Peptides against a protein of PDB entry 8HF1. Designs and how they scored, part 141

Target 1, 320 residues: chain A of PDB entry 8HF1
Amino acid sequence: NVMLYATKPTEVMVSFPHQEQVLTVTRLISAEIEKFYVSLDLMNIGVQPIRRSKSLQCLRDPSKKSFVKQLFNDFLYQMKEYGIYAASIAIISLIVEFDIKRRQAETLSVKLMHRTALTLCEKIRHLLVQKLQDMTYDDDDDNVNTEEVIMNFSTPKVQRFLMSLKVSFADKDPKDICCLVFVERRYTCKCIYGLLLNYIQSTPELRNVLTPQFMVGRNNISPDFESVLERKWQKSAIQQFRDGNANLMICSSVLEEGIDVQACNHVFILDPVKTFNMYVQSKGRARTTEAKFVLFTADKEREKTIQQIYQYRKAHNDIA

## One batch from the design tools (peptide; made by RFdiffusion4, then SolubleMPNN)

Design b2_p19_5_s3 (from b2_p19_5, 5 letters changed)
Fold by OpenDDE base, seed 5:
Structure b2_p19_5_s3 (fold): chain B 320 residues (1-320), chain A 19 residues (1-19)
Amino acid sequence: as target 1 above (320 residues)
Amino acid sequence: SEFEEISKKYEEELLKKFS
């Protein structure tokens, strides 16, 4: 019986200081979103025709107000968890989505709702960009996409992640790199992708070394709203990663079911591992001989995270 | 533990390169 020595990846935990965001701009943005929610609740959007789409979501929010609130709540989460630089990228995705929904609006009231949301996003974008520019001494260098600006306006978690990428991959052959980055939320994939594009472009040691892609998990809650564009993007991104045209893939947890990606040598878990399944599936992608599995934890949660990892390791060894 | 030692060493190497 040749025990298949499944090459176990080296597990690493990186700690980061817990910083409460004390930025005036983040408080202002949160207050503007809360004011918008009060206004949104007062809006008469009328009864939307219940399209007989069997999607459970269409039954719960006939006004589409909850969807608008969800997008802003996801934005607030990204601003809190990843920082104001990541938020400046995330807000563009909201602008694009509200502009599409404004054009697709069947009623004047729904069109006005999406227009009001869009105006708020433009204000938020201006506040974020202005804050990023406050660190650029020269009025002429409007380039907020420098390594320094990205690092300074990222949370300690994102800073440690970017440091880990730079240390792990500086001046390496792109062919020797097969990296996965797992995040909890679908919108985080696109946000971190945009951040990484700018960071890689601003970091000479990573230029021509890392080629990122992202994959958003299938929205099981609203398969009808999964755009043909999103499905085409997912298929193209996976193919580029399989063909070696991309060597870093950002994924939400939904990659657990049904995407055959090749064996990777690096797996980063940017968000907390909440389930045993996520632990096993993500770790199971780190299959090369020198594979690394890297986790990030706040210092205050370090001991709890260690205990959780030991429980997951034990449970995994009992099944294997 | 080996996990904590590996993690500590990796973190020290990260911080040293950015100090």
Scores: peptide ipSAE 0.490, ipTM 0.927, DockQ to the pose 0.725
Fold by OpenDDE base, seed 3:
Structure b2_p19_5_s3 (fold): chain B 320 residues (1-320), chain A 19 residues (1-19)
Amino acid sequence: as target 1 above (320 residues)
Amino acid sequence: SEFEEISKKYEEELLKKFS
């Protein structure tokens, strides 16, 4: 019985400078969202009667306002954590969501609320795109999707991540690549997916090497709100990754134990590892010979992150 | 530690290729 000692992945920590992007555009956008919250709190959208079913409590007017605020708070987080280029992609997802909610609105007041949110998203999109264009000195080339624009308008964390992808995968055979990227939030998966599509297309060394997909974790929120379409898309994305038609997968949750994803040679943790379970489950996907497990940390938090990783390593060795 | 040495070498390789 050759106990195939599962080759432990090589763990790597990449440090990045903690620079808050003090852009005038980010301050303007934050101020416009704050003004919108004041206006939103003053909006009388009605009081939907408390129908006793726990499922219908989620349809109350306070829950509709809270959902609008949640989407804008998630957008503000993405703009801060990933930069204004990622924010220009993230705002499109809000536009799509608010247009759907506007069309599904049962009352004129709720329809007006979602229309006002949509108008704000279009203003934010214009401000972001204009700022991306201001760096392209060539007035004639409307192409804000260059490697240079993506890098310059991304946070230091995202810059180090893109550098790590280019160094790890430049001119490699696509068949030799099985890469996972873990992020904390559901909406970050779509945002980073859109950023990677544009970055790979603008980077000749990666264009025919990396084929990205994304998987949104099943929120424990009622399976009724996940459209049959989203479930079909998730199954298709997993199948493409298993078949090798995609070789990079972005995930917001550790792939539940039942998603038999092939042994990966690269696992990137883009956001901070907050739990021991996230550490063990994500590291447990890096199972090939010479597999790499790469995490990112701000320089100011480097020592705290090292101590946390040593605690997780000790706890993992005590269970194994 | 081996972890800190591996991390430092990887960061140095990244910075050298983009310098």
Scores: peptide ipSAE 0.482, ipTM 0.923, DockQ to the pose 0.732
Fold by OpenDDE base, seed 1:
Structure b2_p19_5_s3 (fold): chain B 320 residues (1-320), chain A 19 residues (1-19)
Amino acid sequence: as target 1 above (320 residues)
Amino acid sequence: SEFEEISKKYEEELLKKFS
């Protein structure tokens, strides 16, 4: 029970400027998604066969349109919260998902719907990659994965996070590092993982220091829709992190699901802490006073975040 | 507060990497 440890890690809050820099490309992408939603609402996909799959997810989206909109809304969120570079990785996850759904489509109308979504994702990917290439001299795909491109096309939050990693872990012994990165959304784990792989590879001081993995929370809504592949990946990632073959783990609500990971010396909360339970569970992974528990906040939300942390600290002391 | 002081010092260390 993680709550039983009166863990007092060093809590740190890093502020970042709130830049609502809506780039022209992000406006274009958002407009194309909105046009697609109008088209999607007009699509007659017919009555979907009620698969007797006891999956609550099939019950939540009888039209299969809401799931398509959810994925694009999650993409738009990631583009806004993490930046264009992260969005270029996030869109690949949508491409993969819509290609799977297209192949699994039981009707031609549903197949066409997922094909149209896929075509939009490819257009979005092209727009994002083209924008990343605007700062590169050479047309080679590898040139967009530099430290400079990653930093310049990331939000201030992600920039501060990457700098925090570089300051904390540059030229350290990888054996001395046990780092958790908490994110809110399942798809954000993959996006930030891909970003970190490229950032670490492009940063000499981190290349042989940090080995990232990601762990996606179990889909409580449909354990049947967790591909056998996702479950295998999760088990492998946890094992690599336990064995020290990975020293940075990106995770979502996994700790709420009772997945035990080792005690860590760094815990980063990349997304806002929304619940007391999340605060206690994530903080409870930093078991020593030398361990750092790092939060990120927009400057405009700094005071509100401080007050929330004091409330959580008080509530934690009242139960400890 | 100690929390704000620790946070400020940590931010100052980060700012040296943005310059």
Scores: peptide ipSAE 0.491, ipTM 0.926, DockQ to the pose 0.657
Fold by OpenDDE base, seed 2:
Structure b2_p19_5_s3 (fold): chain B 320 residues (1-320), chain A 19 residues (1-19)
Amino acid sequence: as target 1 above (320 residues)
Amino acid sequence: SEFEEISKKYEEELLKKFS
């Protein structure tokens, strides 16, 4: 009985400088969103009948205003954590969502609310794209998707992540790559996916090497059409990753839901490890020979992160 | 620690390729 020594992945922590990207554009966008919240609170959209479907109760604030604020708060988080380039992708998801909600609006007041939100999103998109174009002498939208623009308008965390991808996978055989990228939030999966598509396409050493996909957690079994499309997309993305048609998968907390993903040779944790379960489950996917488990930490949080990893390692060894 | 040494070496290799 050759005990297949489950080769423990090599754990790596990459530090990044804490730079507050104090861009005038990010301040302007934040101020426009805050002004919009004041206006939104003053909007009378009427009392909508509480359709008591038990599963949708948490998302159906009868005012629908909380959902609008949640989407903009999630956007502000993406802009802060990943940078203005990632934000330029994230805002498109809000535009799509508010356009759907505008079309589905049962009342003129609700339709107007979503239209106002949509108008703000288009303004934000314009401000972001204009800022990305400030580095490009050419007005062509395609010029904002260069490796240089992506790197310069990404946070230090995202820069170190992209550097880690380029160093790890440049000129490798796509068949030898099975990479997972874990993020905290559902919307981050789509945002980082879009960023990676553009980065890979702009980076010759990665163009024919990495094929990304994304997977969102099943937490909200919304019966809505969008949730059916998302479920179909998720199934397709998982299947492509299983078949080797995709070799990089961006995941949120999906592993807690028992999705069986293959053994991978690289696991990146882009966001802070908040739970022991997330640590064990994500690390437990790095099972191949010479597998790497890569964490990212701000320099200011380095010592705290090291101590947390030692605690998780100890707790894992006590259960094993 | 071995973890810190591995991490430092990996970070140095990253920075060296982008410098």
Scores: peptide ipSAE 0.493, ipTM 0.927, DockQ to the pose 0.745

Design b2_p19_5_s4 (from b2_p19_5 with E6I E8K E16K E19A)
Fold by OpenDDE base, seed 2:
Structure b2_p19_5_s4 (fold): chain B 320 residues (1-320), chain A 19 residues (1-19)
Amino acid sequence: as target 1 above (320 residues)
Amino acid sequence: SEFEEISKKYEEELEKKFA
C-alpha cells in the first residue's frame, strides 16, 4: 500500500504595500454617489406591494432603494480594493443591472429611480475611462486595455497578483495549468474576469497560455431570468474548466457549496482568508504535485496574517 | 520559518522579473 502522500501544497504569502490610491477621480466618484444617495432618499417611489415570493425570503426592500445602494456600495468596494481599472469593468455590470430594472419597472417613479441610477453609472464610466485615457496619447478605447494601463491603475494587491500569474505561467503549456482564484464577493468574479481577459490579451507570454473563466455562487436561487442565464453560464464555465477548455477559474466563496472542482496546481486567494473553512476548502483544491497555495496580504497585516495561517494549519492538523 | 523563507524567495522572484 503506497500511501499516496497527499502532497501538501506549498503555501506562499505575497505582501503588498498599503497604498491608498488617493486619486481625484475616486474622490469625485464617491462624492457623486453620496449626493445620489441623498437624492435617492428624497425620492418618493410609492409603497410597492411586498410580493412575498414564498421561496426567496430575500427581503425585497419594498422601496428597492436598498438594492440600488447595495450595488453602488459594492462598486465602491471594487474601486477601493482592486483599483480604477477594475472599477471601469465593474460599472458596466451596474449599467446592465439598472437598465434591466428600468425596463422591468412597474411604475413611472421606479423607472425614473433606475434611470437616475443609470445616468450616474454612465457619468462614472466616463470619468473612469477618461482617467485611463490620460496615460494614452490616443483617444481610441482599445488603447486603455494595455498591460501598462492595467498595472498602473490597479491596486498593489492586484499588481502583485498579475505579477504572480506572469511569473507562474509565462510560456507554459496550457495543459499543465489548473488554476483557481478565490475572491470574497460575487461581483468581484466578473470584474477580475474582465480584467484578466484584457491583461492576458495584452501580455504575449500569457495570451495563448491562460484561458480564464468565472463562477459565481448559487446562494441566490433567484427564479428571475437573469438567474437562469447566470446558472447556464456557471454550468458552461464549470464544464469548460473540467474539459480543459479553460485553465483558470475565478470563484467566489461558492466552493463551500460542494462544487466538485478538479485538483489544481495553483490556488490564489486574492482577498483575505476570513474563515477556517475557506482556508481548508481552497487549500484542499491544490492537490497536484508541486501545487502552490498563494495568499496576498498588506504589509501592515503581514504578522497578523502569518499568525492566522499558523492557527489554521494547527486546527487542520488537529482534525486530520 | 520555512513558510516565511518560501514567501520571501517567491517575492524576490517577483521583484527580479519586474525590476
Scores: peptide ipSAE 0.458, ipTM 0.914, DockQ to the pose 0.770
Fold by OpenDDE base, seed 4:
Structure b2_p19_5_s4 (fold): chain B 320 residues (1-320), chain A 19 residues (1-19)
Amino acid sequence: as target 1 above (320 residues)
Amino acid sequence: SEFEEISKKYEEELEKKFA
């Protein structure tokens, strides 16, 4: 019933050039990960004890090798979709995860596997940070977290997103802002959160205006595998956003999980809208009179995206 | 369409502020 009286948000589509910035550093990193996969396939880690947890869901504990490959594939996706700067933040999350898995290793072979993965992540981090430093004209300022460095080492999609934030929120009252940012993948929430913290801190017009949080959807994996820490953090982040202590929330599929989030005046869709349900749910959070619903599309996909939005609008009007 | 016009104006505002 509350959906019927919501003023339709102003829908905006921002186009960005499809630049495959094939930097030498990204090729080198990809080649090092591929070389690591060959080495990983040759590693004998033994038969992993099938943890006798009675729930059929534990059968999806991917082989410890498959989990390592998933994290690096997720990293490669972040580097491609969001750029080198976002990749420098994403790699820290891999370092933390592999260090935890190394400490929790039940066998020496598994410990060695996670150690080798960790060493590769440290090498990748060094290559990324070095490349971020090479563009700082001032040899003395080790601070790679400037607005200029963040913008120059972000993909055109992320550049247009950051520009949209600066245009939309520069010098505004924090109380007048309720912003959602939707991303496709769980790990992107934390990566974009780290990028936004640095961007907001480096941008005077936003420093006291935007307070970001992130929310990771509940893994469709058994609630038993969500760390007590992750659940506490999610509850805290939601509560801060409800209390107005945070005014920008980065989320993946949060609306599908029935998380009651406040009515927002801005909704950004950073990744492609894949389903009608995602379109309706995300748009349905932009409920204020001046609410904006902003989509990002590559120029090459602009016409396809426009047609998809018109189809979704029609289908939404037929249900309303 | 109104959507394309609003989108174009928003892009022009972005470009003007960062040019």
Scores: peptide ipSAE 0.466, ipTM 0.916, DockQ to the pose 0.736
Fold by OpenDDE base, seed 3:
Structure b2_p19_5_s4 (fold): chain B 320 residues (1-320), chain A 19 residues (1-19)
Amino acid sequence: as target 1 above (320 residues)
Amino acid sequence: SEFEEISKKYEEELEKKFA
């Protein structure tokens, strides 16, 4: 019985400077969203007074306003954590969602609420795209999707992640690559996927090397709102990754639910590891010989992160 | 620790390629 000692992955921590992007455009966008929240709170969307009967109907209107605020809060988080280039991609997902909700609106007041949110998203998109264009000195080349623009308008965390991809995978055989990228939030998967498509296309050393896909977590909220289309797309993305037609998969905490993904040679943790379960499950996917498990930390949190990783390593060795 | 040494070598490799 050759106990195939599962080769433990090489763990790597990459530090990045904690720089808050103090851009005038980010302050303007935040102020416009805050003004919109004041207006949204004043909107009468037909909040039926909470009559003593816990009828499901009265809970629908607060849920509609809370969902709008959640999407803008997730956008503000992505702009802060990943930068204004990632935000220019993230805002498109909000535009699509609010257009769908506007068309599905049962009342004129709800339709107007989603239309106002959509108008704000188009204004935000214009402000972001204009700021990306201001760095392209060539007025004639509308191409904001260069390696330089992506790097300069990304946070130090995203810059170190893109550098790590270029160092790890430049001019390699696509067949030798099986890479996972873990992010905390569902909407971040789509945002980082769009950023990586543009970065890979603009980087000659990666263009024919990396083929990205993404997986969106099943919201534990009612399986009824996940369209049959989203479930089919998720199954197709997993199958492409298993067949080697995609060699980089972006996923949220979904791999906790037993998605059988093949043994990977690279696992990147783009967001902070918050739980022992996330540490064990993500590290447990890096099973090939010489597999790398790479995490990112702000310099100010480096010592706290090291101590947390040592605690997780100890707890993992006590269970194994 | 071995972890800190491996991390430092990987950061030095990143800096050498992008410097």
Scores: peptide ipSAE 0.464, ipTM 0.916, DockQ to the pose 0.759
Fold by OpenDDE base, seed 1:
Structure b2_p19_5_s4 (fold): chain B 320 residues (1-320), chain A 19 residues (1-19)
Amino acid sequence: as target 1 above (320 residues)
Amino acid sequence: SEFEEISKKYEEELEKKFA
């Protein structure tokens, strides 16, 4: 029971400027998604067979359109919250998902719907990659995965997070590192994982220091729709982290489900702490006073975040 | 508060390495 440890890690809050830099490319992408929603609403895909699996909200949509919109809304969220570079990784997850759904389509109309969504994702990917290439001076080395490109096309939140990793772990012994990164959304785990792989590979001081893994929350929806592949990946990632073969774990609500991970010396909360339970559970992974519990906040939300942390600290002391 | 002081020191360490 993580709540039983009166763990007092060193809590740190890092502020970042709230830049609503709506780039022309992000506006164009958003407009293309909105046009697609109008087209999607006009699509007659017929009545879908109600698969009786009680838990599957995503399959309970008789139109399957809400799931398509959810994925694009999650992408738009990631593009806004993490930046264009993260969006270029996030769109790949949509491409994979829509290609799977296209192949699994029981009707031609549903197959066409997923094909149209996939075509839009490829267009979005092209627009994002083209924008990332605009900063590469040399025509010959189209490597958009440099430290500079990652930093320049990331939001201030992600920039401060990457800076925090570099400052905390540059040239350290990988054995001395046990780091958790908490994110809210399932798809964010994969996106931030891909970003970190590229950032670590492009950063000499981290390349042999940090080995990231990710753990995606169990879909509360149905254990049957977690692909056997996702469950295998999750088990493997946890085991690698336990064995010390990975020293940075990106996770969502999975740790709330009672998956025991080792005590960590760093815990980063990349997304806002929305619940007391999330605060206690994430903080409870940092078991020593030398451990750091790092939060990120926009400057405009700084005071509100401080007050929320004090409320959580008080509530934690009242139950400890 | 101690929390704000620790946070400020950590931010100053970030700025010094990336300035």
Scores: peptide ipSAE 0.455, ipTM 0.913, DockQ to the pose 0.718

